Peptides against a protein of PDB entry 4CIC. Designs and how they scored, part 197

Target 1, 148 residues: chain A of PDB entry 4CIC
Amino acid sequence: KVSTKGHYGVQAMFDLAQHFGEGPVSLKSIAERQGLSEPYLEQLIAVLRKAGLVKSVRGAQGGYILAREPRDIKVGDIIRVLEGPIAPVESVSQDDPEHSLKFDFSVTKSVWEKVKKSIEEVLDSITLADMLKDAEEAQMAQGYMYYI
Target 2, 147 residues: chain B of PDB entry 4CIC
Amino acid sequence: KVSTKGHYGVQAMFDLAQHFGEGPVSLKSIAERQGLSEPYLEQLIAVLRKAGLVKSVRGAQGGYILAREPRDIKVGDIIRVLEGPIAPVESVSQDDPEHSLKFDFSVTKSVWEKVKKSIEEVLDSITLADMLKDAEEAQMAQGYMYY

## One batch from the design tools (peptide; made by RFdiffusion4, then SolubleMPNN)

Design b2_p26_7_s4 (from b2_p26_7, 11 letters changed)
Fold by OpenDDE base, seed 5:
Structure b2_p26_7_s4 (fold): chain B 148 residues (1-148), chain C 147 residues (1-147), chain A 26 residues (1-26)
Amino acid sequence: as target 1 above (148 residues)
Amino acid sequence: as target 2 above (147 residues)
Amino acid sequence: SLSQPPVLFEAFELPITKLELPEKLP
């Protein structure tokens, strides 16, 4: 399950990506733009900061910035920080001694491992820079529909 | 979340695939082989039967069989029956009138749609016949290590 | 103070990411 944490974490990181290079953004402004509660965003940002994806800037114009360029942050990196490792199918090695049960379990496990790998590959293929590009393309497409 | 239902449903369907062509299998025997509770398996089989993936055979040697050949049943078909459609990212079309918020939301939604599509592609690429083949290959590999 | 109601993002229960494989095999 992409938790609500993963979803909102990606949104908050994407907001920071949109403002990358403009200086520090306040949590309040991110919360307002993304429709998030400020207290909930504080919790997400604290985790992301500890993981080194976000930096805190102090001062009168203080706030948060991405710790890296948008191209150097994968969606997979954000999800792994917020949700933990996409849980390996913890093979509960129940040493069920009957050899036949272990075998059937191994085949079904392989299905879920293939699914896990596929998710990881997708999330690791998408950067915040890719998301910014997709956003720009969608804005241009909307602009063209209003001028026709 | 591949629910416990999805996982056990795939196991039960795989057990039926292993016995395909041998006649009907009792729920008790599936439950014993797969380490499942028989009452839980009854609920899964009822859903799978209603979806037309499993058939009930009546009689003294009654039980359940796959309704189709193992090659004609995808893992994705089993999961969709048990868990429902891999939920479309229900765009809560909150008509939030501020155009900017809708846009950011659309981009984040597209990420999850890509993930969903990738999952569907994987699950739809694996049949019960593929699982049977993988099982056979693993048994052969174990046999060669003992020899 | 635009307390916009929390957009109940209906949890993208991406069914798969918490593959809680039943930890307890019986």
Scores: peptide ipSAE 0.030, ipTM 0.790, DockQ to the pose 0.090; fails the geometry check
Fold by OpenDDE base, seed 3:
Structure b2_p26_7_s4 (fold): chain B 148 residues (1-148), chain C 147 residues (1-147), chain A 26 residues (1-26)
Amino acid sequence: as target 1 above (148 residues)
Amino acid sequence: as target 2 above (147 residues)
Amino acid sequence: SLSQPPVLFEAFELPITKLELPEKLP
């Protein structure tokens, strides 16, 4: 599962990427555009700022900007900041609390490690710049559908 | 995170793969070897049996067998049976219950679809036969470290 | 070291959600 934090974090970072170079964006404006609660977004932005992915700009036109260019921020970087390491987590089975999942089964562990690696590779292959490009392509495709 | 059901299901199916061709295996013996509770394993096996991945053999030497050869069972098949479709679930945020994760953001949705596809490809690329081979290779490597 | 609970990607009911791999406690 991608947590709600990871999902909303990527969404908020993508909104900041869309406004990159236009100056500071208010949290209110991000929350309104992305359908996020402003208080929840404040918590996410605080974490992202502490990690150096976002900068706060002070003043009458204050707000937030990306701390780096969209091409220099991977989705994997955002997820690792918000969620920590992309790892298969050992859960205590809620269904069987007496049996700690002993990952001692080397062969099954290797399956989950392959899955982990695959997720990391995907998330590290996608930048905010790639997401911007995908959005532009989608808008162009919609524009073409209206002209046909 | 792999759910406990998915993990134990793969583990139980792998145990049955190791005994494939040797006849029926008792749930008790699987539970003992794999460190699973027998009641929990019974629930998993019931689902796997209903999905046609496992067969029940009746009689004095009764138990369970794989319903197909290990090469014909993907890890992805086991996971889909136990967990359902490998899909991003719209979770109601426990942290923000007022905001359903509207996957309506097309670009972020595409990221998650790429992750989903990648997971599916990995799990569908691994069979129980591949896992058996990996186990044999690991045992050989251990044998070479002791000699 | 407060090992932050490994964040379950909650949004993917990936069958991968509930398995916490025990980090070997040192």
Scores: peptide ipSAE 0.035, ipTM 0.792, DockQ to the pose 0.149; fails the geometry check
Fold by OpenDDE base, seed 4:
Order: sequence, then C-alpha cells, then structure tokens
Structure b2_p26_7_s4 (fold): chain B 148 residues (1-148), chain C 147 residues (1-147), chain A 26 residues (1-26)
Amino acid sequence: as target 1 above (148 residues)
Amino acid sequence: as target 2 above (147 residues)
Amino acid sequence: SLSQPPVLFEAFELPITKLELPEKLP
C-alpha cells in the first residue's frame, strides 16, 4: 500500500516542482490542482517544511516553494520524510500480541530486506526533475495525438 | 507492509520445502516449528492447496507436501496466491469514496508502477530452493562461529 | 460471475512502513 500520505505528498511536491522558479504557490492552488483537501495538504506541507524539502515564503504572494531544485529531491526523500524509513512492515497481528511475528526466521527476513532494498533503489533513482520530464513527454505525446 | 498473511505463507511454504522428499508433514508440526497458530495455518494451507502449490496426502502419516519442487516455486508465486496481484494499493480513503485517489495523475502512477515492477522482479527471482540454500549457508556460518 | 474485488495487494503497503524489528528484548 502506498499510503495516502506518501502518494499525496509526492503529488504536492510534484506540483511545487512544476511551479519551481515561478515563485511561491498557495496551498489552496495546489489542493485545487491536485484534488486534495486543503487541511490535509497543510499537514503534509508542515512535515515536508520541517524536513527542509519545502520553504514557506511570506508576503502578499506568500506560499510555498521547493527548498531545493527538483533534480536534488528524490521521490525516496519525500517518502522517507512522510512515512519514515522504507522498511517492510511487521504486521503485528493486533489479535495476538504474543504471536507478534518474531522475524526470527533469518531467511524469511532476508527476502523482505531484498524487497526493501529494491524499493529504496527505485525511489532513490527518481527525482522530481525526472517526473517533470516524464510529464512534458506525455503532454507532447497527447499534443501530437490531437494534431493528427 | 508485508501482510502477516504473506509473511506466514512464505514461512509455511519454506517449512514444507525443508521437508521436501521426506514425505507429508502435519500442520501441527509446521505450526509448532514456525510459531504459527494452527487454525491460521489451516487457512493459509487451504488457499495454497487450492492454488496448486501444496498437496494434501491422506493416510496414517497424512499431511501436506509441496506440489512442485522447491526450485519451481517462486516467492512471488506464493505472494500472488495469498495476496493477489502485486499492485500499488489505491488507498481508497474510506471517508470520501468520491475522493478515491483517481490515479489520474499519470506521472505519479508511473512511479508506483516502477516500484511494483521492482517488487515483482525481486520476488520472482527468489525460489524456495534459493531460500533453502541461504538457510544452509547461514547454518554453516553459525557453525563456524562456534568452533 | 462475481467480479472478484480487486485484491488490493495490501501486502506491500508502500510506503513500506518501518519493520520495527522487535528489538531483542534483553
């Protein structure tokens, strides 16, 4: 499960990347464009700001900007800030706390660690700049479909 | 999050792999060795059996065996049977069904699809035979630490 | 033909929340 938090956090950061260099954007404008509730977005942005991925700008055109260039922000950085370290979840079965899956099986644990590592590698290989490029390519492809 | 179901399913299948060729093992014995509740294991084994990964053997020494050799069962096969297709969960926020995250943002969706593909590739690269080998190597390494 | 609800592969809650490896209780 990509948590709703991680998903929306990446969307919000991507919206800020699309407006990078244009000045600060309001949370309201991000919320409207991304289909997010403004109160939820405020919570996400507060966490991202505290982690130093976003900056608040004060003034008549106040709002938020990326704290770094889009190329210097990985998707993995966003996810780690919002969700914490990318780690397989021990589902503590709520029903039997004594049957907490002691990940005592070293071999089974190693499988999940390999999965974790692979996810980290993927998320750390994708920057907001890569996402911007992919969006531009997709828009060009759609534009060609309308002109043919 | 590896679901408890996926995790325990892999453990149970690995236990059956360790006993492959020795004949059928009882669910009770698997449950005891793996620290699983027997009723929970029965549910997992029922699903795995229906999917053709496990066979039930009847008789005085009845129980379960792998339906295939350990090398012919991927971890990904076990997970797909227990959890379904490895897909990024569309978190339907329960609160607003209309605000179902329409994965309408093609770009954000593509990120999660890349992650999905990566998970599938890893899980499909690991067989129960690979896990058996890793267990043997770990036991040897521990044995060398005690000598 | 009951459309099997898409088994939301809840197994991998991405983001992979912390494996809180149980700290070895002393």
Scores: peptide ipSAE 0.045, ipTM 0.796, DockQ to the pose 0.075; fails the geometry check
Fold by OpenDDE base, seed 2:
Structure b2_p26_7_s4 (fold): chain B 148 residues (1-148), chain C 147 residues (1-147), chain A 26 residues (1-26)
Amino acid sequence: as target 1 above (148 residues)
Amino acid sequence: as target 2 above (147 residues)
Amino acid sequence: SLSQPPVLFEAFELPITKLELPEKLP
């Protein structure tokens, strides 16, 4: 599952990518466009900023910008920043030893590691630039459907 | 996250695969080998049986067997049975509209769909037979020659 | 048709995989 945090983080980063080169974007404007609460977005942006994916611009036209070009930000980078390493967590629930996922089963662990690797490969293969391109292609496809 | 249910379900199915052709395996023996509670395993096995991945054998030597050969059971099949469709994102329940992942953002949705597809492809590429082979290779590598 | 909620994989604490598995089995 993509956490709400990861999902909204990718949305917010994509919004910043769409406005890349236009100058700073206000959190309010991102929140409005992405249907996010402004306080929640502030928390996300704080994490993304700390990770160096977003820059804060101060002043009357202040706001946020991508810290890198859209092509230099992978979805995997955003997810790792927001949610930590894409790892199967051994949920050692300390409290219920009977239900501790004893990932000790080496073969089952290997299955999960393969899934992890696959997810990482996918997320690391997609940049914000790829997402921008996909959005443009989708708009073109919709535009053509209105002219037919 | 693979749920505890999915994880233990795959373990239980793998245990049955290791004993495939040896006859019925008791839930108790599976539970002991896999470090599962017997009641929890009963619930998992009930679902797996209902889905036709496991068969129940009755009698004094009763228990469970795989309903198919290990090569004919994908990990993806087990997971889909236990956990339902592999979805990358919570369909946020209708109850909290503010936190509804408005997947309305088509591009973000496409990212998650790509992730989903990738997970499905991996899980559908691994059979219980592949897991048996991996276990054999691991045993050989560990130098556990059972004399 | 009870749309079974997509069971999201718990064991991967993939950041993506904060699949809120429903905790309580009934």
Scores: peptide ipSAE 0.035, ipTM 0.798, DockQ to the pose 0.107; fails the geometry check

Design b2_p26_8_s1 (from b2_p26_8, 7 letters changed)
Fold by OpenDDE base, seed 2:
Structure b2_p26_8_s1 (fold): chain B 148 residues (1-148), chain C 147 residues (1-147), chain A 26 residues (1-26)
Amino acid sequence: as target 1 above (148 residues)
Amino acid sequence: as target 2 above (147 residues)
Amino acid sequence: LTPGLLDANGNDVGAGVVKDPALTLA
């Protein structure tokens, strides 16, 4: 599972993408639209800002903007920033000696590495621009379904 | 991340696959080889048995065996049994109204569905037989590196 | 099958018994 942090991070970044070019968006407005707590969103945005995915704009019409164009931000970039490297398995904490994998099971590791690679490939294949396009297509499809 | 349960479940199932056709394997021996606690393995095996992936053999030489051939058990089957449906995102518990996704963001959902599908495809493409083959190849490669 | 959402530190941050365990991206 993508963590709640990753999930909400992608939602927040997508909201910023929807408003890209319209100027800075307030955290409050993002929180309201995305159903997020504003304090939680502040934490997410702080991380995303530090990573250079978003910029803070100061002033009366201040807020946040994407630091890059939506096409230049992959979902994978967002996830890596918020969650770190995608790991398909728990690192069993070395602290439980009873659960210390005595054997580095190279084969099981290879399975999880394949899973990791697949996830990374998918997440790196999807940009915020792709998500915007999908949203537009979905809205058009809904519009057409009401006219049929 | 695959849960510890999923990870260890795959390890335990792989251990049973390595001994497939040799008769029943004790949980103790699996636990020792895989670095698992025996009580934890008992819980895993109980779930796997209930799902029909393993069988219990009774008697002095009793233990567990795979219920199917290694080729007929996908990693995805093991994961689904132990973890349920592969969900790429946390179901935000409906119980926190502050974290209730008010909006079913169809687009974000589609991203996670793509991730889910990709994971499922990978896990369903790998059988215990494939893992056995990979282990044999790795052992051969190590053997050749020492010569 | 506890869908262990592991935090960045590898801790199972998964809240309650999520019935449908999912591969958590960490």
Scores: peptide ipSAE 0.025, ipTM 0.770, DockQ to the pose 0.109; fails the geometry check
Fold by OpenDDE base, seed 5:
Structure b2_p26_8_s1 (fold): chain B 148 residues (1-148), chain C 147 residues (1-147), chain A 26 residues (1-26)
Amino acid sequence: as target 1 above (148 residues)
Amino acid sequence: as target 2 above (147 residues)
Amino acid sequence: LTPGLLDANGNDVGAGVVKDPALTLA
C-alpha cells in the first residue's frame, strides 16, 4: 500500500497541476478541495518544497505552485521525496531481536526486488501531465453520459 | 512494502518447498533455518493451513508439508492468504474524521490501481517452483565462483 | 502520524516512524 503521506502528497501535487499556469494556490484551497487537513498539508508541502517539486509564492495572492511542468514530475518522484526509496520489504526494526531476520535469504529478497522494480516502473511511467489528461478524459466521458 | 507477515510467510513456504517430497518438516526446523520465532511461525502456519496451502502431518515425524506442488503455489497466493487483497493505498481508517479522504479522487485512485495491478502481476508470475529454480541457479553460480 | 507498518491484517502495528515509508503492501 502507498502510505497516507504518499497518497495525499500525490493528491496535493495533482491539485497544483490542475492549477498550473493560473498562479499560486493557497494551502487552504488545496486542503478544501482534496479533503486534507491544512496542518497535514503544510507538512507535506514543506517536504515537497524542500525537494524542489513546489515553490512558495509570497504576497496577497501567495501560495504554492509546481516548481516544474506537470510533464516533468513523475508520481515516482513525489513518492521518493515523501517516502524515500521504494523498499519492497518493511524494515523489520532490528529492535525485536526475536524477529531479526538473521538470514536475508537471497531468493526471497529477489522476489521483493522484482516487486520493487515493478512498482518503480509504474510510478515512473505516470506524470502529473498523464494524470491531468486522464482527468480531462474522465470529465468528457461524464459530460457525454449526461447528454445521452 | 510487503508486511513482515507476508515476508516471513513466503520464507516459510519456500522452506517447505525446498523439502517438498522429503516428508513433514517440523516448525522448529523451519524457524531455525529461516531465522523466525517458533511462536510467530505457528501463527503463520495456522493461517496457511486454514487456507489449504499447507497440511499438518501427525506422528513422531509430524510437521507440515505443502498442500500443493511448488509449481501450483504462487507468491501472490501466499500474500493474499496472509495479507488479504493487495490494496495499493492504506485504508485511511475512517476513524480520524479530519483525515477522511472525502473525495476519493478518481484519477489518484487510478494511479494506485495501476500499482496494485503491477504488484499482482509480479506476485502471480512467481511460483515456489520458480523460487526453487532460482535458488539452485544461485547455488551453482556460487559453486562456480569458488572454482 | 504517518501510518506505521501495516501488519498482514492491514492493522497499523504502530512500529515507530518508518523513516522511509516505502509502498507498504498490506
Scores: peptide ipSAE 0.023, ipTM 0.772, DockQ to the pose 0.188; fails the geometry check
Fold by OpenDDE base, seed 4:
Structure b2_p26_8_s1 (fold): chain B 148 residues (1-148), chain C 147 residues (1-147), chain A 26 residues (1-26)
Amino acid sequence: as target 1 above (148 residues)
Amino acid sequence: as target 2 above (147 residues)
Amino acid sequence: LTPGLLDANGNDVGAGVVKDPALTLA
């Protein structure tokens, strides 16, 4: 499951991708289009900015832009920035001190590592440019449905 | 990311798989081996039992067994029982009423559906029997490293 | 994959630091 943070982060980044080349986009406008709270979006954008995925533009028409072209930003890059690495099972054992996960059973770990790898491969195979293309195709398909 | 519930559930099911054919295993013994609290394990086992993945055996040597052979239980089956279906993105919009996710952007949904499908394919490709085999191979490899 | 970091109880922990990143398949 992608966290709400990851989900909204990808939405916000996709919104910025849709406006790529049009100049800076205000957080307010992103929040309105994506149905996000502006304060929550500010937190997401701060993280994404610190990671170098977005840039802040100052001025009266200030806002945010993608720091790279949509083709150069993978969904996996966004998720890694927002959620960190898809942590291996190792982190489970630390937070519940009552559950001495003594046996990080190598076998159960291997299952989760396979899942992790599969997720990473999928997320790293999808760019914001791919998402833009999919959106365009979906819009065209909808447009054709109105003309039939 | 598999929930703690899913993780521990797979561990408990794997423990039962390791003892498959040896008779009923006590929750206490599973808890001790897997580093789980017995009360937590009771909750997991109750769910797994209700789903028909484990059986309770009554008597002085009572406990739990797998309801099916290890080869007939996928990791995906365990996860679906414990966590429910790997929910599509649709469930996010319902729980935070303040976030009117008006635009379930079909495109972002499609990304998560691809991820979901990939996870399901992986989890459905791994049985408890595969895990047993991997454990045996790992034990053999460790045994050879000490020589 | 339900969006959200679900805790062990299936609650969306939202933007919270998933202490255990491994456990957020839920």
Scores: peptide ipSAE 0.025, ipTM 0.770, DockQ to the pose 0.121; fails the geometry check
Fold by OpenDDE base, seed 1:
Structure b2_p26_8_s1 (fold): chain B 148 residues (1-148), chain C 147 residues (1-147), chain A 26 residues (1-26)
Amino acid sequence: as target 1 above (148 residues)
Amino acid sequence: as target 2 above (147 residues)
Amino acid sequence: LTPGLLDANGNDVGAGVVKDPALTLA
């Protein structure tokens, strides 16, 4: 599962992509449109900003913008920033020696590495620009269904 | 991440695959070889047994066996039994209305469905027999490095 | 992908607490 953090992070970044070039968007506006808690969104945006994926704009119409064009931001980049490296298996905390995987069988590890690679390939193949295009296509398709 | 449950479940099933055709394996022996807690393994095996992936054998040399041949058990089957359906995103429990994804944007959902599909394809492409083969190849490769 | 299942609040609830059995992409 992509964590809730990763999911909401992608939603917030997608909202910023939809408004790219229109100026700064307030966190309140993003929270309202995406159905997110504003305090939670503040935490996400702080991480994304520190990673250089978003910029804060100060002033009366202050808010946030994408730091790069939508085509230059992969979903994988967002997930790596919010979640860290895509790990296929939970690192059993070394702190519980009774539950630590004492025997990391190379074969089992290889299965999880294959899963990891597959996830990375998918997430790195999708940009915010691809998501924008998919949204536009979906909106056009819905518009035609109401006229038929 | 595959949960610890999924990870250990695959390890336990792989251990049973390595002993397939040799008779019943005790949970103690699996736990020792795989570095698992025996009580935790009992819980995993109970789920796997109920799902028909393993069988219990009673007697003095009782234990567990695979219920099917290693080639007929996918890693995906093990994971689905232990973890349920492969979900790319945590279902934000509907119980917290403040944190519920109120707006499931179709586009964001489509990203996660692509991830899900990719994971399912990988896990369904790997059988316990494939894992056995990979283990044998790895052992042979290590054996040649020592000569 | 964070090591634990994050709850709806973004808290790591650990592998054991998430009720919905789904592949946890960490």
Scores: peptide ipSAE 0.024, ipTM 0.765, DockQ to the pose 0.097; fails the geometry check

